Peptides against a protein of PDB entry 8PQO. Designs and how they scored, part 2

Target 1, 252 residues: chain A of PDB entry 8PQO
Amino acid sequence: VLLKEYRVILPVSVDEYQVGQLYSVAEASKNETGGGEGVEVLVNEPYEKDGEKGQYTHKIYHLQSKVPTFVRMLAPEGALNIHEKAWNAYPYCRTVITNEYMKEDFLIKIETWHKPDLGTQENVHKLEPEAWKHVEAVYIDIADRSQVLSKDYKAEEDPAKFKSIKTGRGPLGPNWKQELVNQKDCPYMCAYKLVTVKFKWWGLQNKVENFIHKQERRLFTNFHRQLFCWLDKWVDLTMDDIRRMEEETKRQ

## One batch from the design tools (peptide; made by RFdiffusion4, then SolubleMPNN)

Design b1_p8_1_s4 (from b1_p8_1, 4 letters changed)
Fold by OpenDDE base, seed 5:
Structure b1_p8_1_s4 (fold): chain B 252 residues (1-252), chain A 8 residues (1-8)
Amino acid sequence: as target 1 above (252 residues)
Amino acid sequence: MKYITMRV
């Protein structure tokens, strides 16, 4: 098992981020060629449990069409079906990813708190002290070009070049986080993403767990760069606007 | 039909 807490600081409020996240997920999905192919939504409903209220989703990603024919022919039954269960109780979210074939030998869990701070809280997920001792804290800086793969880089999605016309935020220089403290009119937040990865197969555990964390970090970095650079597209939208956009997307 | 993930 490998645990890392990714801390993503953004020059937006917790309330703004709720809209921006949903917009950016929808927009990113539209931009992916073949987006939604091989995705089955089993459940999408409100839930209430132990005082937590939110939206529950259960999706299956069918990877049979996404792998080479020889992989599909050799893959055990259920090995190419990925289950994603998500509980969105903003400002808290939880996602659990499992595989039908690997069962208890594979788990990705992503637990997120959104807080109005600069990523300074320790153990925001309230882990036991012994468990917390083994968590690596990883800061993602959306302005740092060195954290972005060359193949993923787009100039229109670069926070170091983007200036919001509607809010005046950006471009983000090397010291933008320190400068935020002195900018009373600029809101900020941190997304604390505790990622637990489990892969129990002997001899491959560390390699696969580290690979998955590398992919998660890449995803979080690129997504939050997009979210910020799309600020002028979503900052004036309401939650009702987002819900209408989601419904329109489901009909396509 | 396009689907949105909440993983991020």
Scores: peptide ipSAE 0.084, ipTM 0.810, DockQ to the pose 0.261; fails the geometry check
Fold by OpenDDE base, seed 2:
Structure b1_p8_1_s4 (fold): chain B 252 residues (1-252), chain A 8 residues (1-8)
Amino acid sequence: as target 1 above (252 residues)
Amino acid sequence: MKYITMRV
């Protein structure tokens, strides 16, 4: 098992981020080619449990079309089906990813708290002290070009170049986080993303767990760069606007 | 249904 807490600082409020996240997920999904085949939505409903209220989703990702034919032919039954269960109770979110074949031997869990701070809280997910000692804190800087793979880089999604017309936020220079503390009128937040990866196969555990963390970090980096650079597209939207957009997307 | 990118 490998645990890392990714801390993503953004020059937006927790309330703004709720809209921006939903918008950016929807927009990113539109831009992904082939995004329809192999995703089955089993459940998408509101839930209430233990004082947590939000939206529950259960999806299956069928990877049969995404792997080479020889892999598909050799793959055990269920090995190419990934289940994603997500509980969105913003400002808290939880996603659990499992595989039908590997059962308890494979887990990706992503637990996110969104807080109105600069990523300074320790153990926001309230792990046991012994478990917390094994968590690596990883800061993602959306302005740091060096954290972005060359193949993922787009100039229009570069926070170091983007300036919001509507809010005046950006561009984000090398010291933007330090400067933000002095800008009384600019909101900020941190997304604390505790990622638990389990891959219990002898000889492959560390390699696969580290690989998955690398992919998650990449995803978080690119997504939050997009979210910020799309600020002018979503900052004036309401949650009702987002709900309408989601409904329209379901009908397409 | 489009791939909803794993809600990050």
Scores: peptide ipSAE 0.098, ipTM 0.817, DockQ to the pose 0.306
Fold by OpenDDE base, seed 1:
Structure b1_p8_1_s4 (fold): chain B 252 residues (1-252), chain A 8 residues (1-8)
Amino acid sequence: as target 1 above (252 residues)
Amino acid sequence: MKYITMRV
C-alpha cells in the first residue's frame, strides 16, 4: 500500500471550485477521443449516510476495446472491468476504484477535502498517527512548467501565461502563492487529495503502486492547469447551469 | 455521457 497526499493550491474560492471542477471534468471528457466509450453508469443518485449528504455514482469502465486483441483474449473474466464508486459531498469527495478479477488485491481510493487555505493543514483526513507518518505530502504547483510532461504541455493551458479577463487573476509567476497572502481580494483554496493505492501482486506491488501515483499526479496537474486557464468559461456559471449542461450531455 | 475523467 502506498499513500500520498497531493496538495493543489488554486487562486479560486472553495465555492468557485465546485463549479469549475464540474465544468472542467465535462470539458476534458469532451476533448478525449472515444470519451465515454465503454463507460456504463449503473447508479447516479443522491445519498445520505452518517450525516454525509451528496451525490453517489457507480460507473463501470469496460476496457475490452482499449487493450490489444491478444490481451483481451488472454484476460480472465472481469479483469478488464473497472468499477468506480464516487461519493460527492462537496467540499468532501471520495472515489473508490476496484477491479472484478483482482477483488481486494487492487484498490485506488481518492479522498479529497477542499479547504480555504494555502495547503498548511496537517492530517486533514484525520488518519491515525501511525498511518499519517507513512503519508508523503506532495505539492502540485500549477504554474511550474517543470511538473508538466512536454507531450501534455499546451500554451493555452499554461497558468504562467494565462490572464483571466473576468477576474483579473494571473498570470501566475514563480512566487504567486506567496503573493496571494498579500492580495486581499483574490480568493484561494487547497484541494487535499489523499490517494491510497493498493496492488498486492508479489514482486510487482511497488512498481505498479508508484506507476499509478505517477499517473494520478499527472492527471491532477493537467486538470488543475485546465481548470484555472478555463476560469473565464465557468466563473459566471451557477450550479444550476452545470446541472443543465450535464443533463444535455446525457441526452447526446 | 463522456465522463472518462475520474472526478479528480
Scores: peptide ipSAE 0.110, ipTM 0.825, DockQ to the pose 0.340; fails the geometry check
Fold by OpenDDE base, seed 4:
Order: C-alpha cells, then structure tokens, then sequence
Structure b1_p8_1_s4 (fold): chain B 252 residues (1-252), chain A 8 residues (1-8)
C-alpha cells in the first residue's frame, strides 16, 4: 500500500470550485467523447447515507488503450475494466476504483477535502498517527510548467499565461501563492487528495503503486490547470446551470 | 488515464 496526499492550491473559493470542478469534468468528458468508447456510466444519482448527502456515480472504464504494456500483461481479459464508485458530498469526495479480477488485491481510493486554506493543514483526513506517518504530502503547483509533461502541455491551459477577464485573476507567476496571501480580495483553497493505492502482486507491488500515483498526479495537475484556465467559462454559472448542462450531456 | 477519478 502506498499513500500520498496531493495538495492542490487554487486561487478560487471552495464555493467557486464546486461549480468549476463539475463544469471542468463535464467539459473534459466532452473533449474525450471522440474516444469515449471507454467509459460506461452505470449509476449517477443522489444519495444520502449516514448523514452524508451527495451524488453517487458508478462508472466502468475500459482501460485497454490507456494502460502501458506491462499493465496489460498483468491484466487478463476483463481485468482492464475498472469500476469507479464515487461519492461526491462536496466539500468532501470519495472515489473507489476496483476491478473484478483482482478484487481486494487492487484498490485505488481517493479521498478529497476542499478547504479554504493554502494547503497548511496536517492530517485533514484524520488518519491514525501511525498511518499518517507513512503519507507523503505532495504539492501540486498549477503554474509550474515543470510539473507538466510536454505531451500534455497546452498554451491555452497554462495558468502562467491565462488571465481571467471576469475576475482579474492570473497570470500565475512563480511566486503566485506568496502574492495571493497579500491579495485580500482573491479567494483561495486547497484540495487535499489522499490517494491510497494497493496492488498486491509479488515483485510488482511498488512498481505498479508508484506508477498509479504518477498517473493520478498527472491527472490532478492537468485537470486543475484546465479548471483555472476555464475560469471565465464557469465562474458565473450556478449549480443549477451545471445540473442543466449535465442533463443535456446525458441526452446526447 | 485521462480524467479518471476526476469524473465525479
């Protein structure tokens, strides 16, 4: 098992992020629909359980084309169908990724708290002290181009180049986080993403777990760069606007 | 793995 807590600081409020996240997920999903043969939505419904209220989703991802050869070699037919169960009770979210072949020997769990801070809280997920000692905190800087793979880089998704017309936020320079502290009128938040990866296969555990973390980090980096650079597209939207957009997308 | 875990 390998645990890392990814901390993504953004110059948006927790409330803004709720809209921006849903918009950006929807937009990113549309941009992938030309290759969307790999995602099946089984469930997408509101839930209420144990005082937690939110949106539950169950999706199947067909990963045959999206995994490296060594992962394909470990995955017999059907094992590349990944089940994603997600509970979005914003500002808390939980995602559990499994496959039927490996059962309990494969798990990706992503637990996210969205907090109105600069990523300074320790153990926001309230792990036992012994478990917390094994968690690596990893800061993602959306303005840092060095954290982006060249193949993923787009100038229109570069926070260091983007300026929001509607909010005046950006471009994000190398010291943007330090400057943000001095800007009284600019909201900020951190997404604390505790990622638990379990891959029980003798001799390959560390390799696969580290690989998965690398992919998750890449995903979080690219997504939040998009979210920020799309600020002017979503900042004036309400949650009702987002729900309408989601419903329209389901009908297509 | 594009947008996996963020499509929630």
Amino acid sequence: as target 1 above (252 residues)
Amino acid sequence: MKYITMRV
Scores: peptide ipSAE 0.112, ipTM 0.825, DockQ to the pose 0.520; fails the geometry check

Design b1_p8_2_s1 (from b1_p8_2, 6 letters changed)
Fold by OpenDDE base, seed 4:
Structure b1_p8_2_s1 (fold): chain B 252 residues (1-252), chain A 8 residues (1-8)
Amino acid sequence: as target 1 above (252 residues)
Amino acid sequence: FKYLSLRQ
């Protein structure tokens, strides 16, 4: 098991982020060719559990079309089906990813707290001390180009170049976080994303777990760069506007 | 497939 807590600091409020996140997910889905292909939504309903209220989703990602033919032909039953169960009780979210074939030998859990701070809270997910000491805190700086793979880089998604017309935020220079502290009128937040990865196959555990973390970090980095650079597109949207966009995306 | 873990 490999645990890392990714901390993504953004010059937006927690309330703004709720809109921005949903918008960016919807927008990214539209931009992906075949973004909805192979996705089966089993459940999408409100839930209430232990005082937590939110939206529960259960999706299956059928990866048969995403792998080479020889892999598909040799894959055991269920090996190419990824289950995603998500509990969205913003500002808290939890996502659990499992595989039908690997069962308990595979788990990706992503738990996110969105807090109005600069990523300074320790153990926001309230792990036991013994567990917490094994968690690596990883800061994602959306303005740091060195954290972006060259193949993922887009100038229009570069926070170091983007200037929000509607809010005046950006561009984010090398010291943007320090400068943000001195700007009383600019909101900020941190997404604390605790990622738990388990891959219990002897000889491959560390390799695969590290690989998955690398991919998650890449995803978080690119997503939040997009989210910020799309600020002017979503900052004035309502939640109802977002829901309409989601529905339109589902039809594609 | 991209943004898998963010599609809630």
Scores: peptide ipSAE 0.131, ipTM 0.835, DockQ to the pose 0.643
Fold by OpenDDE base, seed 2:
Structure b1_p8_2_s1 (fold): chain B 252 residues (1-252), chain A 8 residues (1-8)
Amino acid sequence: as target 1 above (252 residues)
Amino acid sequence: FKYLSLRQ
């Protein structure tokens, strides 16, 4: 098991982020070819549990069309089906990813708290002290180009070049976080993403767990760079606007 | 799949 807490600091408020996240997910999904192929939605309903209220979704990602034919033919039953269970109770979110074939031997859990701070809180997910000792805190700086793979880099998604016309935020220089503290009119938040990865196949555990973490970090980095650079597109949107956009995306 | 963990 490998645990890392990714802390993504953004020059937006927690309330703004709720809109921006949903917009950016919808927008990114529109831009991705084949994004809806092989996705089965089993459940999409409101839930209430232990004082937590939100939206619960259960999706199956059928990866048969995403792998080479020879892999598909050799894959065990259920090996190419990924289950995603998600509880969205913003500002808290939880996603659990499992595989039918691997059962208890595979788990990706992503738990996110969105807090109005600069990523300074310790153990926001309230882990036991012994478990918390094993968590690596990883700061993602959306302005740091060195954290972005060259193949993922786009100038129009570079926070170091973007200037928001509507809010005046950006561009984000090397010391933007320190400067932000002195800007009383600019909100900020941190997304604390605790990622738990379990892959219990002997000989492959460390390789696969580290690989998955690299992919998640890459995803978080690119997504939040997009979210910030798309600020002028979503900052004036309402939740009703977002809902309409999501419905349009579901049809594609 | 690219945005699996974000599309809740």
Scores: peptide ipSAE 0.133, ipTM 0.836, DockQ to the pose 0.669
Fold by OpenDDE base, seed 1:
Structure b1_p8_2_s1 (fold): chain B 252 residues (1-252), chain A 8 residues (1-8)
Amino acid sequence: as target 1 above (252 residues)
Amino acid sequence: FKYLSLRQ
């Protein structure tokens, strides 16, 4: 098991981020070929558990069409089905990813708290001390080009070049996080993303777990760079606007 | 798998 807490600081408010995240997920999905293909939504309903209220979703991703024929032919039953269970109780979110074939031997869990701070809180997920000492805290700086792979880099998605017309935020210089403290009119937040990866396969555990973390970090970095650079597209939208957009997309 | 973990 490998645990890391990714801390993503953004020059947006917690309330703004709720809209921006949903918009950016939708926009990114539109830009990808095969978006929604092989996705089955089993459950999408409100939930209430232990004082937590939100939206629960259960999706199955069928990967049969996404792998080579020889892999599909050799894959055991259920090996190419990924289950995603998500609890969205914003500002808290939890996603659990499992596989039918691997069962308890495979888990990706992503738990996120969105807080109006600069990533200074320790153990925001309230882990036991014995567990928390094994968590690596990883800061993602959306303005740091060195954290972006050359193949992923786009100038129009570079926070160091972007300036929001609607809000005046950006471009983000090397010391932008420190400068936020002195900018009373600029909101800020941190997404604390605790990622737990478990892959029980003798000889491959560490390799696969580290690989998955590398992919998640890459995803978080690119996504939040996009989210910020798309600020002018979503900052004036409401949650009702987002809901309408989602319903329109479902009808297509 | 792109943006899979972000799709709530």
Scores: peptide ipSAE 0.133, ipTM 0.837, DockQ to the pose 0.682
Fold by OpenDDE base, seed 5:
Structure b1_p8_2_s1 (fold): chain B 252 residues (1-252), chain A 8 residues (1-8)
Amino acid sequence: as target 1 above (252 residues)
Amino acid sequence: FKYLSLRQ
């Protein structure tokens, strides 16, 4: 088991982020070829449990069409079906990813708190001390180009070059987080993403768990760079506007 | 699918 807490600081409010996240997910999905292919939505309903209220979703990602024929022919039953269970109680979210074939030997859990701070809180997910001492805190700086793979880099998605016309935010220089303290009118937040990865096959645990973390970090970095650089596209949208856009994207 | 972990 490998645990890391990714802390993503953004020059937006917690309330703004709720709109921006949904917009950016929908927009990114539109830009992907074959987006939504092989996705089955089993459940999409409100839930209430232990004082937590939100939306529960259960999706299956069927990867059979996404792999070469020889892989599909050799894959054991259920190996190419990924289950995603998500509890969205913004500003708290939880996602659990499992595989039919691996069962208890595979788990990806992502728990997120969105807080109006600069990523300075310790153990926001209230882990036991014995568990917390094994968590690596990883800061993602959306302005740091060195954290982006060259193949992923786009100038139009570079926070160090982007200037928001509607809000005046950006470009983000090397000391942008320190400068936020002096800019009383600029909102900020941190997404605390606790990622738990379990892969229990002997001899492959470390390799697979580290690989998954690298992919998650890459995803979080690129996504939040996009979210910020698309600020002028979503900052004036309502939640109703975003919901309509999401529904249209799901049907394509 | 690429952004599945963000679709919370």
Scores: peptide ipSAE 0.142, ipTM 0.840, DockQ to the pose 0.798

Design b1_p8_2_s2 (from b1_p8_2, 7 letters changed)
Fold by OpenDDE base, seed 2:
Structure b1_p8_2_s2 (fold): chain B 252 residues (1-252), chain A 8 residues (1-8)
Amino acid sequence: as target 1 above (252 residues)
Amino acid sequence: MRYLLLRQ
């Protein structure tokens, strides 16, 4: 098991981020050609549990079309089916990813708290002290180009070049987080993303767990760079505007 | 993957 807490600081409010996240997911999903093939939505409903209210989703990702034919022919039954269960109770979110074949030997859990701070809170997910000692805190700086792979870099998605016309936010210089503390009119938040990866297969555990964390970090970095650089597209949208966009995206 | 972005 490998645990990391990714802390993504953004020059947006927690309330703004709710709109920006949903917009950016919808927009990025339109830009992914063929992203709907092999996704089955089993459940998509409101839930209420233990005072938490939100949207529950259960999806299956059928990877049979995404792997080479020889892998598909040799793969055990259920090995290419990934279940994603997600509870979106913003400002708290949880996603649990499992595989039918690996059962208890594979888990990806992503738990996110969105807080109106600069990533300074410790153990926001309330882990046991012994478990918390094993969590690496990883800061994602959306302005730091060195954290972005050359193949993922786009100049139009660079926070160090982008300036919001609507809000005046950006460009984000090397010291933008320190400067933000002095900018009374600029809201800020941190997404605290506790990622738990379990891959219990002898000889492959560390390799696969580290690989998954590398992919999650890459995803979080690129997504939040997009979210910020798209600020002028979503900052004036309402939650009702977002719901309409989500419905349109489901019909495509 | 279109819905892997919902983990953001």
Scores: peptide ipSAE 0.114, ipTM 0.825, DockQ to the pose 0.477; fails the geometry check
Fold by OpenDDE base, seed 5:
Structure b1_p8_2_s2 (fold): chain B 252 residues (1-252), chain A 8 residues (1-8)
Amino acid sequence: as target 1 above (252 residues)
Amino acid sequence: MRYLLLRQ
C-alpha cells in the first residue's frame, strides 16, 4: 500500500471551483476522441449516509476495445473491466476503483477535501496517527513548467502565460502563492487529494503502486492547469448551465 | 476515459 496526499493550490474560491471542475471535465471529455466508448453507467443517483448528502455514481470501463488484440486474447475474464464507484458530496469527494479479476489485490481510493486555504492543514482526512506518518505530502504547482511532461505541454494551457480578462487573475509567476497573501481581493483554495494505491502481487507492488501515483499526479497537474487557463469560459456559468452541458454531452 | 477520473 502506498499513500500520498496531493495538495493543489488554485487562485479560485471553493464555490468557483465547483463550477470550474464540472466544466473542465465536460470540456476535456469532448476533446477526447472516443472518450465515451467502453464506459457503462450502472448507477447515477442521489445518496444520503451518516449526514453526508451527494451524488453516487457506479461506472464500468470496458478496456477490451482499448488494448491490442494479443492483450485481449491473453487477459483473464474480468481483467479488462474497471469499476469506478464515486460519492460526490462537494466540498468532499470519494472515489474507489477496483478490478473484477484482481478483487482485493487491487484498489485505488481517492478522497478529496476542498478548503479555503494555502495547503497548510495537516491530516485534513483525519487518519489515525500511525497511518498519517506513512503519508507523503506532494505539492502540485500549476505554474511550475518542470512538473509538466514536454508531450503534455501546451502554451494555451500554461498558467505562467495566461491572464484572465474577466477576473484579472494571472499570469502566475514563480512566487504567485506568496503574492496571493498580499492580494486581498483574489480568492484561493487547496484541493487535498489523499490517494491510496494497493497492489498485492509480490515483487510488483512498489513498481505498480509508484506507476499509478505517477499517472494520478500527471492527471491532476494537467487538469488543474486547464481549469485555471479556462477560467474566462466558466467563471460566469451557473450550476444550471453546467447541468445542461452535461446532458448535451451524454446524448453525443 | 482519462478525464472521468478527475471528479476525484
Scores: peptide ipSAE 0.118, ipTM 0.830, DockQ to the pose 0.692
Fold by OpenDDE base, seed 3:
Structure b1_p8_2_s2 (fold): chain B 252 residues (1-252), chain A 8 residues (1-8)
Amino acid sequence: as target 1 above (252 residues)
Amino acid sequence: MRYLLLRQ
């Protein structure tokens, strides 16, 4: 098991981020050619549990069309089906990713708290002290080009070049996080993303767990760069506008 | 695969 807490600081409020996240997910899903292919939505309903209220989703990702024919022919039953269970109770979110074949030997869990701070809270997910000692805190700087793979870099998605016309936010210079503390009129937040990766196959555990964390970090980095650079597209949207966009995306 | 709605 490998745990890391990714801390993503953004020059937006927690309330703004709720809109921006949903918009950016919808927009990114439209831009993914074949993103809906082999995705089955089993459940999409409101839930209430232990005072937590939100939206529950259960999806299956069928990878049979995404792997070579020889892999498909040799794959055990359920090995190419990935289950995603997700609870969105903003400002708290949880996603659990499992595989039918690997059962208890494979888990990705992503737990996110959105807080109106600069990533300074320790153990925001309230882990046991002994478990918390094993968590690496990883800061993602959306302005730092060195954290972006050259193949993922786009100039229109660069926070160090973007200036919001509607809000006046950006471009984000090297010291933008320190400057933000002195800007009373600029809201800020941190997304605290606790990622738990478990892969219990002998000889592959460390390699696969580290690889998954590398992919999650890459995803979070690119997404939050997009979210910020799309600020002028979503900052004036309401939650009702977002719901309409999600319904339109489900019909495509 | 890239845009799992709640992996973000």
Scores: peptide ipSAE 0.110, ipTM 0.828, DockQ to the pose 0.507
Fold by OpenDDE base, seed 1:
Structure b1_p8_2_s2 (fold): chain B 252 residues (1-252), chain A 8 residues (1-8)
Amino acid sequence: as target 1 above (252 residues)
Amino acid sequence: MRYLLLRQ
């Protein structure tokens, strides 16, 4: 098991981020050809549990069409089915990813708190002290080009070049987080993403767990760079505008 | 894979 807490600081409010996240997910979805193919939605309903209220989703991702024919022919039953269970109780979110074949031997869990701070809270997920001491805190800087792979870099998605016309935010210089404390009119937040990866296969555990974390970090970095650089596209949208866009995307 | 993780 490998745990890391990714802290993503953004020059947006917690309320703005709710809209921006959903917009940026929908937009990234349109840009990925075949984003709906092989996705089955089993459940999509409101939930209430232990004072937490939100939306519960259960999806299956059928990977049979996404792997080479020889992998599909050799894969055990259920090995190419990934279950995603998500609880969206914004500003708290939890997602649990499992595989039918691997059962308890595979888990990805992502727990996110969105807080109106600069990533300074320790143990925001309230882990036991013994568990928390094994969590690596990883800061993602959306302005730091060195954190972006050359193949993922786009100049139009670079926070160090982007300036919002609607909000005046950006470009983000090397010291933008320190300067933000002095900018009374610029909101800020941190997304605290606790990622738990478990892969119980002898001799491959550490390699696969580290590989998954590397992909998560890459995804979070690129996504939040897009979210910020798309600020002028989503900052004036309501949650009802987002719901309409999601319904239109489901009909395609 | 990219799509799965952005909704989180």
Scores: peptide ipSAE 0.110, ipTM 0.825, DockQ to the pose 0.671

